# Peptides against a protein of PDB entry 2ODG: the designs that were tried, part 25

Target 1, 89 residues: chain A of PDB entry 2ODG
Amino acid sequence: MTTSQKHRDFVAEPMGEKPVGSLAGIGEVLGKKLEERGFDKAYVVLGQFLVLKKDEDLFREWLKDTCGANAKQSRDCFGCLREWCDAFL

## One batch from the design tools (peptide; aimed at target 1 R37 G38 F39 Q48)

Design b2_p22_6_s3 (made by RFdiffusion4, then SolubleMPNN; from b2_p22_6, 9 letters changed)
Fold by OpenDDE base, seed 1:
Structure b2_p22_6_s3 (fold): chain B 89 residues (1-89), chain A 22 residues (1-22)
Amino acid sequence: as target 1 above (89 residues)
Amino acid sequence: TEKEKELIEKGVEEAKKLLEAE
């Protein structure tokens, strides 16, 4: 499927201290909800992704439960982290 | 902060519960 420029920008380089909102699928609304739960940096969400053994269904369910992400948002976020890990982990 | 740490710990716990239920 087609990716966004936001996705491409994220997977192209080490994520460093990028905010959670830099993740594909995570807009201002979802970003604020994640920040309220302590997930202010993209690498903290990466941590959850890794805890869940990179499992798509589990991660997307977690994201939905945590910030109310819909199917597209969770898919975009998962794909963003998966491809970043493939390149840099 | 300590508050942030607690929030993250709860988040990790919630994720692990999903993993255990798999």
Scores: peptide ipSAE 0.360, ipTM 0.840, DockQ to the pose 0.151
OpenDDE base, seeds 2, 3, 4, 5: peptide ipSAE 0.251, 0.115, 0.121, 0.045; ipTM 0.787, 0.689, 0.694, 0.607

Design b2_p22_6_s4 (made by RFdiffusion4, then SolubleMPNN; from b2_p22_6, 7 letters changed)
Fold by OpenDDE base, seed 3:
Structure b2_p22_6_s4 (fold): chain B 89 residues (1-89), chain A 22 residues (1-22)
Amino acid sequence: as target 1 above (89 residues)
Amino acid sequence: SAKEQELVKKGVEKAKEILEEE
């Protein structure tokens, strides 16, 4: 399926200290909620992604429970991190 | 890069800390 430009921009380069809102599927609303829970940087969400052993169901469920992400948002975020890991890890 | 790998490790550590606190 097609990806967003936001997704392509994220997976194209090292993550560095990009804010959590730079992740595909994570807008301002979800980003603020994640930041309130301590996930202020994209690399912290990546950390959770890796802690969950890259399991899609576990990660997407966690994201929904943590910030209220809908199915599309969690799918986009998962795909963004998966492809970034494929490129840089 | 080494810096990027360090951030990955930091992210994993931070994520674990948050989960343990909740």
Scores: peptide ipSAE 0.701, ipTM 0.933, DockQ to the pose 0.954
OpenDDE base, seeds 1, 2, 4, 5: peptide ipSAE 0.267, 0.275, 0.285, 0.287; ipTM 0.793, 0.797, 0.803, 0.803

Design b2_p22_7 (made by RFdiffusion4)
Pose (drawn by RFdiffusion4):
Structure b2_p22_7 (pose): chain A 89 residues (1-89), chain P 22 residues (1-22)
Amino acid sequence: as target 1 above (89 residues)
Amino acid sequence: EAEEFAEKALEAALEVNEKNEE
């Protein structure tokens, strides 16, 4: 999973109020769609993951249906958001 | 601090979902 340094950096230090496009697997284009959907910050998107009880199928369907992210990009967010929770939740 | 951050993230997501349902 050749995730960008952002994946390791994200689960290496607190998120703070970093932008949603900072989440691994969410590019600038995808960050814009989630932003238009009311997720102007990454901690709002992490909240959606928590609401879905880490249901990978529901999360992927949600992200894909919400912005059109591919099955590949959604995998990065799941492990990225999940691993952050493992160190941080 | 991490629990409080997780609670804030959860509440923020629920508020966005509620606005989208309306």

Design b2_p22_7_s1 (made by RFdiffusion4, then SolubleMPNN; from b2_p22_7, 8 letters changed; failed a check: too like the target's own chain)
Amino acid sequence: DYKEFAEKAKKAALEVLKKLEE

Design b2_p22_7_s2 (made by RFdiffusion4, then SolubleMPNN; from b2_p22_7, 11 letters changed)
Fold by OpenDDE base, seed 2:
Structure b2_p22_7_s2 (fold): chain B 89 residues (1-89), chain A 22 residues (1-22)
Amino acid sequence: as target 1 above (89 residues)
Amino acid sequence: SYKEMAEKAVEAAKKVLEELEK
């Protein structure tokens, strides 16, 4: 599987205050939806990822239900957070 | 489901608050 530059940019450095839209798979549409639900920063979504014990199925289901992410978007977002955690957590 | 996990997280948070407020 290949990753996007957006993915590589995200996993390469500490998350800090990056907006939710900086996550791979999260574009403008999904980002706005997440922000409306209180997930305005990438670290808030990271929190949910960790609460779900990094479980791919649970996280991707949550993301779909929360912002309407499709399969690719949820996969990209999950992979982004997984690799970030492997590097920094 | 993720909802079950969320419920567990809420419960854990409540317990932390209870201990901190003692």
Scores: peptide ipSAE 0.180, ipTM 0.609, DockQ to the pose 0.060
OpenDDE base, seeds 1, 3, 4, 5: peptide ipSAE 0.175, 0.179, 0.179, 0.179; ipTM 0.600, 0.612, 0.600, 0.607

Design b2_p22_7_s3 (made by RFdiffusion4, then SolubleMPNN; from b2_p22_7, 11 letters changed)
Fold by OpenDDE base, seed 5:
Structure b2_p22_7_s3 (fold): chain B 89 residues (1-89), chain A 22 residues (1-22)
Amino acid sequence: as target 1 above (89 residues)
Amino acid sequence: SYKAMAEKALKAAKEVLEKLKK
């Protein structure tokens, strides 16, 4: 499916210290919830993604339970991290 | 489940920490 510009911007370069809100699918609301749970940087969410062995179902379920992400938001976030890893990991 | 994966990761992390303290 079609990706957003936000997705393309994220996957195009090293994530460095980018805030969690830079991830596709993570807006202001979800970002704040993630930050409150200790996931303030995109790389912290990347860490969780890797801990879950890059498994889509596990990651999306975790994201839903952690910040209330809906199906599209979790799919966008997963795709963002997957493609970033394909490019840089 | 992601909980099972998290538990595995936690156990591994704790093991590393205990080794580092010695």
Scores: peptide ipSAE 0.187, ipTM 0.626, DockQ to the pose 0.063
OpenDDE base, seeds 1, 2, 3, 4: peptide ipSAE 0.185, 0.184, 0.183, 0.184; ipTM 0.627, 0.624, 0.632, 0.624

Design b2_p22_7_s4 (made by RFdiffusion4, then SolubleMPNN; from b2_p22_7, 10 letters changed)
Fold by OpenDDE base, seed 3:
Structure b2_p22_7_s4 (fold): chain B 89 residues (1-89), chain A 22 residues (1-22)
Amino acid sequence: as target 1 above (89 residues)
Amino acid sequence: SYQEYAEKAVKAAKEVLEKLKE
């Protein structure tokens, strides 16, 4: 599976205080929607990812319901968090 | 659903907090 540079940039280093928009699949539109719902930092979305025990279907469903992410966007975001966790968690 | 998992996590967290108050 191919990844974007945005994905690689996110996975390569500690998450820190990166904004939610730094996640792969989360553009300006989705980022703003997530921020309005209280998910302003990438680590908050990571928290939700972990609460759902890294389940792809549950997480992607949540992301869709929360910000209207399409299939590709939710897939990219999930993959980004999965690989970040594999590297740092 | 994802909501069930989230609610379970919140419940567990609240229980831990209550124990810490003792």
Scores: peptide ipSAE 0.116, ipTM 0.565, DockQ to the pose 0.059
OpenDDE base, seeds 1, 2, 4, 5: peptide ipSAE 0.106, 0.111, 0.113, 0.110; ipTM 0.563, 0.569, 0.562, 0.566

Design b2_p22_8 (made by RFdiffusion4)
Pose (drawn by RFdiffusion4):
Structure b2_p22_8 (pose): chain A 89 residues (1-89), chain P 22 residues (1-22)
Amino acid sequence: as target 1 above (89 residues)
Amino acid sequence: TAREEFLEETEELTLELAEALE
């Protein structure tokens, strides 16, 4: 999973108020769509993951249906957000 | 479908919780 340094950096330090496009697997284009959907910050998107009880199928369907992210990009967010929770939740 | 409605409701809930906390 050749995730960018952002994946390791994200689960290496607190997220703070970093922008939603900062989450691994969410590019600038996808960050814009989530932003238009009311997720101007990454901690709002992590909240969606928590609401879905880490249901990978529901999460992938939600992200894909919400912005059109591919099955590949959604995998990065799931492990990225999940691993952050493993160190941080 | 019911499944799509569930995902919309969970999104609305997430946004309401985020606004309440801010």

Design b2_p22_8_s1 (made by RFdiffusion4, then SolubleMPNN; from b2_p22_8, 11 letters changed)
Fold by OpenDDE base, seed 3:
Parts: sequence; C-alpha cells; structure tokens
Structure b2_p22_8_s1 (fold): chain B 89 residues (1-89), chain A 22 residues (1-22)
Amino acid sequence: as target 1 above (89 residues)
Amino acid sequence: SERQKLLEELHEKTLKLAEEEE
C-alpha cells in the first residue's frame, strides 16, 4: 500500500505537541470530535494506541466508536502511529 | 458489551495518564 504525504510528514519526526489533526486519516471533522473527547494532541491518541497494545482491530474499532472514523481513516491513522512507533518508540 | 466496557475503561486510563504527564 502507498502512504500519503501527511503520513510521511508525521512519521518523519518526533511527535511533540502536534495536534490530533496531524495524524494521517484524521481531518477537521474527526479531529474536532477527538478533541471534544479529550484527545486534543496526537500523543493522547498515541497513548490510547499503546494502551490497546498496538492491536489494529481494537484501535480501529475504538477510533470508529470515538469519532466516527471510517475504515480508510482508521487504517490510515493506525498505520501512521504504527510506523511512528517503529521509528521513535 | 463487554468489549465496549473494556474500551471505555482503556479510554479513561489513557486520559488519566495523559493528564498526569502534562
């Protein structure tokens, strides 16, 4: 599979204080919903990803339930976090 | 469901951790 430039930009450097919307698959709509649920920074979503033991099915289902992410959005977000962790965790 | 309850608990735990680290 190919990745987006947004994905590549995210996985290329430390996460820092990047907003949740910087994650691949997370646009304005999903980002706002995540922020309303307390997930305002990308690192908060990273935390959830790690608490779920990096399990793809659990994370993608959680993301869907939390902000309404569709299959592509959840896949992109999962892949983004997975590859970021491979590089920096 | 039991799965949903687990996800909600994990959500809360994650938020607590995030708040403590900030």
Scores: peptide ipSAE 0.035, ipTM 0.552, DockQ to the pose 0.927
OpenDDE base, seeds 1, 2, 4, 5: peptide ipSAE 0.031, 0.028, 0.032, 0.029; ipTM 0.541, 0.576, 0.550, 0.595

Design b2_p22_8_s2 (made by RFdiffusion4, then SolubleMPNN; from b2_p22_8, 12 letters changed)
Fold by OpenDDE base, seed 5:
Structure b2_p22_8_s2 (fold): chain B 89 residues (1-89), chain A 22 residues (1-22)
Amino acid sequence: as target 1 above (89 residues)
Amino acid sequence: SERRELLEKLHEETLKLAKEKE
């Protein structure tokens, strides 16, 4: 699959305090919904990704249930976190 | 503090969600 520049920008460096909207697949709409649920930073979503043991199906289902992400959005977000973890975790 | 309470709730919800999804 081809990645976006947003994905490449995110996986290239430690995420630090980046907002949740910095994650690939998470736009303004999904970002606001996540923030309303307490997931204001990318690292909070990373935390959820990790407690779900990096499982793709569980994470993507969670993301859908939490903010209404569609299949592409959840795939992009999962891939973003997976590749970030491969590089930095 | 309010901040701690909010974080604890977030933590509990995160764990709960993980268990429910398994």
Scores: peptide ipSAE 0.085, ipTM 0.615, DockQ to the pose 0.129
OpenDDE base, seeds 1, 2, 3, 4: peptide ipSAE 0.070, 0.070, 0.044, 0.062; ipTM 0.613, 0.603, 0.614, 0.606

Design b2_p22_8_s3 (made by RFdiffusion4, then SolubleMPNN; from b2_p22_8, 11 letters changed)
Fold by OpenDDE base, seed 4:
Order: sequence, then C-alpha cells, then structure tokens
Structure b2_p22_8_s3 (fold): chain B 89 residues (1-89), chain A 22 residues (1-22)
Amino acid sequence: as target 1 above (89 residues)
Amino acid sequence: SARQQLLEQLEQQTLEAARAAE
C-alpha cells in the first residue's frame, strides 16, 4: 500500500500540538466533527487509540461511529497513528 | 451493541481525562 504526503508529514516528526485535522484520513468534515466531540488535538485521538490498545478493528469502528469516517478514512487514520507510534513510542 | 457501548464508555473516560487536564 502507498501512503499520502499527509501521512508522511505526520509520521515524520513529534506530534506536538498538531490539530486533529493533521491526521491522515481526517479532512475538514471529519476534523470538525471530532473537534465538536472534544477531540481538539491529534494527541487526544492518539489517547483514544492507545486506550484501545492500538487495536485496529476497535479503533476504526470507534472512528466510524464517532465522526462518520468511511473505510478508507479510518484505515488511513489508523495507519497514521500506528506508524507514528512505531517511530516515537 | 455491547461493543459499541464499550467503545463509548472508553471514549467518555478519555474525554473526561482530557477535560480534567485543561
């Protein structure tokens, strides 16, 4: 599988205060929905990812139910967080 | 479903912790 430049940009450096919309698969629409739900920073989504013990099925299902992410969006977001964690955790 | 309820509960805990840290 290939990755987007957005994915590569995210996994290349510490997350810091990056907005939720910086996550691969999370565009303007999904980002706003996540922010309205309380996920105002990418690291809050990372927190949910980690409390789900990095489980792909659980995380992608959660993301779908939370902001309406489709299969590609949830896959991209999961892959983005997984690779970031592999590099920095 | 039970699975969805669990995910929602975990989310609530995550968000509660996030709010507490503000």
Scores: peptide ipSAE 0.528, ipTM 0.905, DockQ to the pose 0.795
OpenDDE base, seeds 1, 2, 3, 5: peptide ipSAE 0.526, 0.520, 0.498, 0.511; ipTM 0.905, 0.904, 0.897, 0.901

Design b2_p22_8_s4 (made by RFdiffusion4, then SolubleMPNN; from b2_p22_8, 13 letters changed)
Fold by OpenDDE base, seed 1:
Structure b2_p22_8_s4 (fold): chain B 89 residues (1-89), chain A 22 residues (1-22)
Amino acid sequence: as target 1 above (89 residues)
Amino acid sequence: SERKKLLEELHEETLKKAKEEE
């Protein structure tokens, strides 16, 4: 599978205060929905990813239920966080 | 705040579900 430039940009450096919309798979629509639920920063979604023990199925289901992410969007977001953690956590 | 309460409730529910999957 190929990755997007957005994915590569995110996994290349510390997360810091990046907005939730910086995550691969999270566009403007999903980003706004996540922000409405309190997930305004990428590190808040990272927190949820870690609480779910980095489990792909659980995380992708959560993302779908929380903001309506489709299969590709949830896969891209999961992959983005997984690879970031592999590099920096 | 309402935001804090929302996040805390969501986290508690998430942890509950995660434990059930173990």
Scores: peptide ipSAE 0.061, ipTM 0.637, DockQ to the pose 0.101
OpenDDE base, seeds 2, 3, 4, 5: peptide ipSAE 0.053, 0.034, 0.034, 0.059; ipTM 0.633, 0.580, 0.578, 0.647

## One batch from the design tools (peptide; aimed at target 1 R37 G38 Q48)

Design b2_p23_1 (made by RFdiffusion4)
Pose (drawn by RFdiffusion4):
Structure b2_p23_1 (pose): chain A 89 residues (1-89), chain P 23 residues (1-23)
Amino acid sequence: as target 1 above (89 residues)
Amino acid sequence: EEKEELKEEAEEYEEEAKETYEE
């Protein structure tokens, strides 16, 4: 999983108020769509993951249906958001 | 049934997030 340094950096330090496009697997184009959907910050998107009880199928369907992210990009967010929770939740 | 409940909760969360964004 050749995730960018952002994946390791994200689960290496607190997220603070970093932009939603900062989450691994969410590019600038995808961050814009989630932003238009009310998720102007990454901690709002992490909240969606927590609401879905880490249901990978529901999360992937939600992210894909919400912005059109591919099955590949959603895997990065699931492990990225999930691993952050493992160190931080 | 559990997945449908989680979907409803996810929709409500998204609506609240949108309202907060518009404010």

Design b2_p23_1_s1 (made by RFdiffusion4, then SolubleMPNN; from b2_p23_1, 10 letters changed)
Fold by OpenDDE base, seed 1:
Structure b2_p23_1_s1 (fold): chain B 89 residues (1-89), chain A 23 residues (1-23)
Amino acid sequence: as target 1 above (89 residues)
Amino acid sequence: MEREKLKEELKEYEKKAKEEKEK
């Protein structure tokens, strides 16, 4: 699978205080919905990813249920967090 | 069973996250 530049930018460095919208697959619409639910920072979503033990199906389902992410958006977001964890966790 | 437990935990985390943001 080909990754986006947004993905590459995110996985290249520690995420620190990056906003949730910095995650691949999370655009302005999804970002605002996530922020309204308390997920203002990327690391908060990372938390959910880790609680779900990095399970792709569970995470992508959660993301869909939480902000209405479609299949591509949830896949991109999952891949972004997975590769970030591979590098920094 | 595991899936339902995890879903419940996620709901709690989401609730806390929202409360924290609203401060």
Scores: peptide ipSAE 0.163, ipTM 0.701, DockQ to the pose 0.794
OpenDDE base, seeds 2, 3, 4, 5: peptide ipSAE 0.159, 0.158, 0.163, 0.158; ipTM 0.696, 0.695, 0.700, 0.694

Design b2_p23_1_s2 (made by RFdiffusion4, then SolubleMPNN; from b2_p23_1, 11 letters changed)
Fold by OpenDDE base, seed 3:
Structure b2_p23_1_s2 (fold): chain B 89 residues (1-89), chain A 23 residues (1-23)
Amino acid sequence: as target 1 above (89 residues)
Amino acid sequence: SEREKLWKELEEYTEKAKKEAEE
């Protein structure tokens, strides 16, 4: 499998104040649901990712339960945050 | 409240993470 351009764009630079919808796998629908739950910025989701000790299964399950992400969406989002952390954390 | 419900749900996930890390 290859990554999306959205993934590459996100992992290439500091996260800053990017909205949650900037994360790979998080489209318009999932983004709105996350925002309704208080996860309006990508760094808030990053925070949850880190609190879950960067565990793939736990994070993907959380994302699914929180906004209804499917397997591909949660995989893309997890990979996006993992690679961003590898580069900048 | 809805906020309290969310916090409780998140706490459950963090507790699972702690248990996995200790195993």
Scores: peptide ipSAE 0.034, ipTM 0.551, DockQ to the pose 0.076
OpenDDE base, seeds 1, 2, 4, 5: peptide ipSAE 0.032, 0.027, 0.023, 0.027; ipTM 0.556, 0.547, 0.507, 0.544

Design b2_p23_1_s3 (made by RFdiffusion4, then SolubleMPNN; from b2_p23_1, 11 letters changed)
Fold by OpenDDE base, seed 3:
Structure b2_p23_1_s3 (fold): chain B 89 residues (1-89), chain A 23 residues (1-23)
Amino acid sequence: as target 1 above (89 residues)
Amino acid sequence: SEREKLREELKKYEEEAKKKALE
């Protein structure tokens, strides 16, 4: 499988204050929904990812329930956070 | 269950995150 440039850009460096929309799989629609729920920064979503013990099924289910992410979007977002953590956590 | 406990934790964090984002 290949990754998007958006994914590569995100996992290449510390995320700092990057907006939630910088996460792979999180476009304008999902980004706005997440921001409305208080998830304005990528690190807030990272926090939920870590609280869920990095469990793929739990995280993807949470993301779907929170912003309506489909299977591809949740997969891309999970992969983005997993690979970022592997590099920097 | 562990799953339910985690969901409740996420709900609490979401509420706090929303509050902070609106400040």
Scores: peptide ipSAE 0.148, ipTM 0.696, DockQ to the pose 0.799
OpenDDE base, seeds 1, 2, 4, 5: peptide ipSAE 0.148, 0.137, 0.143, 0.146; ipTM 0.697, 0.688, 0.695, 0.693; seed 2 fails the geometry check

Design b2_p23_1_s4 (made by RFdiffusion4, then SolubleMPNN; from b2_p23_1, 11 letters changed)
Fold by OpenDDE base, seed 4:
Structure b2_p23_1_s4 (fold): chain B 89 residues (1-89), chain A 23 residues (1-23)
Amino acid sequence: as target 1 above (89 residues)
Amino acid sequence: SERERLKRELEEYTKEALEKKKE
């Protein structure tokens, strides 16, 4: 599968203070739900990704349970964070 | 399963910590 421009924009540079909605797969609806749970910045979701040991199944299930992400959204978000970590972590 | 227990424990810890930091 090909990546989106949103994905490419995110993995190209340090994420800094980027909002949670800048993550691939996270639109306005999912972003608002994540913010309501305290995940207002992309780096907070990165933290959850890392504490789950970068495990795809655990992270995607967490994202689904937390904000209702579907399979594509969770896959896009996971891939975004994985590739960002490969480049900068 | 072990995976399910890990997911639950980490999520609960995170939720509680973040709730304390909310407005």
Scores: peptide ipSAE 0.061, ipTM 0.615, DockQ to the pose 0.476
OpenDDE base, seeds 1, 2, 3, 5: peptide ipSAE 0.044, 0.043, 0.050, 0.041; ipTM 0.580, 0.575, 0.595, 0.578

Design b2_p23_2 (made by RFdiffusion4)
Pose (drawn by RFdiffusion4):
Structure b2_p23_2 (pose): chain A 89 residues (1-89), chain P 23 residues (1-23)
Amino acid sequence: as target 1 above (89 residues)
Amino acid sequence: ETTEITELLERELEELLERRAEK
């Protein structure tokens, strides 16, 4: 899973108020769509993951249906957000 | 702000479940 340094950096330090495009697997284009959907910050998107009880199928469907992210990009967000929770939740 | 975010997340879950029920 050749995730960018952002994946490790994200689960290596607190998220603070970093932009949603900062989440691994969410590019600038995808960050814009989620932003238009009311997720201007990454901690708002992490909240959606927590609401879905880490249901990978629900999460992938939600992210894909919400912005059109591919099955590949959603995998990065799931492990990225999940691993952050493992160190941080 | 917390209430607004909670309402946003709940609405997003409901919309996801509704799309599944319609299919």

Design b2_p23_2_s1 (made by RFdiffusion4, then SolubleMPNN; from b2_p23_2, 11 letters changed)
Fold by OpenDDE base, seed 1:
Structure b2_p23_2_s1 (fold): chain B 89 residues (1-89), chain A 23 residues (1-23)
Amino acid sequence: as target 1 above (89 residues)
Amino acid sequence: MEEEIEKLLKEELEKLLEKRKLK
């Protein structure tokens, strides 16, 4: 199992105002759906991740329900936020 | 803006809890 360059780019620096689509696993389709639901920035998804106490199952289920993420997409997004938090939170 | 984000996250959490039959 390896990470994408997108993942590595995200976890390497403070996320600042990065759009939701900067998260690993979140492409154009999922990003648009998240934006329509109010998750325009990566830090808003981070907020949900933290509200869910960093619980993987809860977060991945939420992401699936919210934007239709499949198992790989939700795994990639969760891993991206987990590793970012390990470095910066 | 902060209140709007708090409301958003609360509603998203409540939907998830309801789906999982949690209180």
Scores: peptide ipSAE 0.210, ipTM 0.745, DockQ to the pose 0.660
OpenDDE base, seeds 2, 3, 4, 5: peptide ipSAE 0.173, 0.191, 0.138, 0.197; ipTM 0.713, 0.732, 0.673, 0.733

Design b2_p23_2_s2 (made by RFdiffusion4, then SolubleMPNN; from b2_p23_2, 12 letters changed)
Fold by OpenDDE base, seed 1:
Structure b2_p23_2_s2 (fold): chain B 89 residues (1-89), chain A 23 residues (1-23)
Amino acid sequence: as target 1 above (89 residues)
Amino acid sequence: MEEEIEKLLREELEKLLKKREER
C-alpha cells in the first residue's frame, strides 16, 4: 500500500520534539485525545510502541482503545513508527 | 487477552505521567 506524504515526512528525519499529531494516521481529533492522556509528543507514543515490542496487533489495539483510532489510522500510525525505527533506532 | 494487556500498559503509563505532573 502507498504511504502518505505525512508518513514520508515523519520517517525522513529524527522525530525530536514533534507533536503527536505529526504521526501518520493521527489527525487533530485523535491527537487531542492522545494529548489528554499525556501523549503529547510523538516520542511518547514511540515509547509505548517499544514497550509493546513493536507488535502490530498490540499497538494498534492500544491506539484504538486509547484514542478511538480506526483500522486505517492505527495502521498508518504503526507503519509510521515501524519505518522510523528501522531507519533511526 | 490482547486488549486487557494493552489496557494495563496504558494505565501504568498514565500513572507514571500523573506522578510526573504532580512534582
Scores: peptide ipSAE 0.069, ipTM 0.581, DockQ to the pose 0.112
OpenDDE base, seeds 2, 3, 4, 5: peptide ipSAE 0.044, 0.029, 0.041, 0.036; ipTM 0.540, 0.529, 0.550, 0.540

Design b2_p23_2_s3 (made by RFdiffusion4, then SolubleMPNN; from b2_p23_2, 13 letters changed)
Fold by OpenDDE base, seed 4:
Structure b2_p23_2_s3 (fold): chain B 89 residues (1-89), chain A 23 residues (1-23)
Amino acid sequence: as target 1 above (89 residues)
Amino acid sequence: EEEEVEKLLQEELEKLLRKRELR
């Protein structure tokens, strides 16, 4: 599958203080739900991704349960974090 | 603050694991 420009923009540079909504697959609605649960920054979601040992099924299930992400949204978000880690971690 | 983040991640992990155990 091809990636979005949002994905490419995120994986191209250090994460810094980017908001959770900067993650591919995370729009305004999902971002607000994540923020309400304490995931206010993209790096907090990265933390959860790493705690789950980069397991795709676990992370995508968590994201679905936490903010209602659909299959594409969770896949896009997972891929975004995976590729960011490949570049910077 | 670090402890709060650790607690958050731990709770989220435990919720996921509990859900899986119930299936």
Scores: peptide ipSAE 0.329, ipTM 0.803, DockQ to the pose 0.868
OpenDDE base, seeds 1, 2, 3, 5: peptide ipSAE 0.306, 0.299, 0.292, 0.305; ipTM 0.795, 0.791, 0.786, 0.794

Design b2_p23_2_s4 (made by RFdiffusion4, then SolubleMPNN; from b2_p23_2, 10 letters changed)
Fold by OpenDDE base, seed 5:
Structure b2_p23_2_s4 (fold): chain B 89 residues (1-89), chain A 23 residues (1-23)
Amino acid sequence: as target 1 above (89 residues)
Amino acid sequence: MEKEVEELLKRALEELLERRRKR
């Protein structure tokens, strides 16, 4: 499976103040739901990812329960954060 | 803002603990 351009754009540089919607797998619908739950920036979701010890199952389940992400969306978001961490953490 | 952050962290921890219990 190939990554999206959105994924590549995100993992290529420091996260900074990027909105939550910049994460691969997080479109406008999921982004709005995350923002309503206090996850307005990508780094807040990163925080959750790190608190969950980078565990794929835990994170993807959390994302599903929090914003209704489907399997592909949660996979894409997880992969995005994992690869960003590999590069910058 | 500080209280909001505290609540966010609290929820994050609760999610971790609950999901570990269910696993």
Scores: peptide ipSAE 0.032, ipTM 0.554, DockQ to the pose 0.377
OpenDDE base, seeds 1, 2, 3, 4: peptide ipSAE 0.032, 0.031, 0.028, 0.027; ipTM 0.554, 0.547, 0.538, 0.515

Design b2_p23_3 (made by RFdiffusion4)
Pose (drawn by RFdiffusion4):
Structure b2_p23_3 (pose): chain A 89 residues (1-89), chain P 23 residues (1-23)
Amino acid sequence: as target 1 above (89 residues)
Amino acid sequence: LEEQVERLEAQVERLEEQVEELE
């Protein structure tokens, strides 16, 4: 899972108020769509993951249906957001 | 002011969807 350094950096330190495009697997284009959907910050998107009880199928369908992220990009967000929770939740 | 209203509407819609998922 050749995730960018952002994946390790994200689960290495608190997220603070970093932009949603900062989440691994969310590019600038995808960050814009989620932003238009009311997720201007990454901690708002992490909240969606928590609401879905880490249901990978619901999360992937939600992210894909919400912005059109591919099955590949959704995998980075799931492990990225999930691993952050493992160190931080 | 119109841009602020649109942003708030997007946040309300998002929150309503999350409440539905919690229910």

Design b2_p23_3_s1 (made by RFdiffusion4, then SolubleMPNN; from b2_p23_3, 13 letters changed)
Fold by OpenDDE base, seed 1:
Structure b2_p23_3_s1 (fold): chain B 89 residues (1-89), chain A 23 residues (1-23)
Amino acid sequence: as target 1 above (89 residues)
Amino acid sequence: MEEEERRREAREELEEELEELEE
């Protein structure tokens, strides 16, 4: 399965202070919703991903419930964080 | 209405992601 350029850009380097909207699958609408819930930085969502023990189903369900992400958006976001962790965690 | 609104927002997000891919 092919990845987006947004995904590749995110997993290529330490995320630092990147905004939540830099995550694959998270555009302006979902990004704003996440920010309103306190997830303003990508590393805050990473924190949730880790708390859920990198479980795909749990994370994708959480993302759906938190910001209304659809299946593709949640899959892209999960894959983005998983591959970032494989490289840098 | 909630589901329809969610679907609309999800489509808008997907369109934004597609635009990013085309650039």
Scores: peptide ipSAE 0.178, ipTM 0.658, DockQ to the pose 0.031
OpenDDE base, seeds 2, 3, 4, 5: peptide ipSAE 0.155, 0.167, 0.152, 0.155; ipTM 0.628, 0.652, 0.638, 0.637

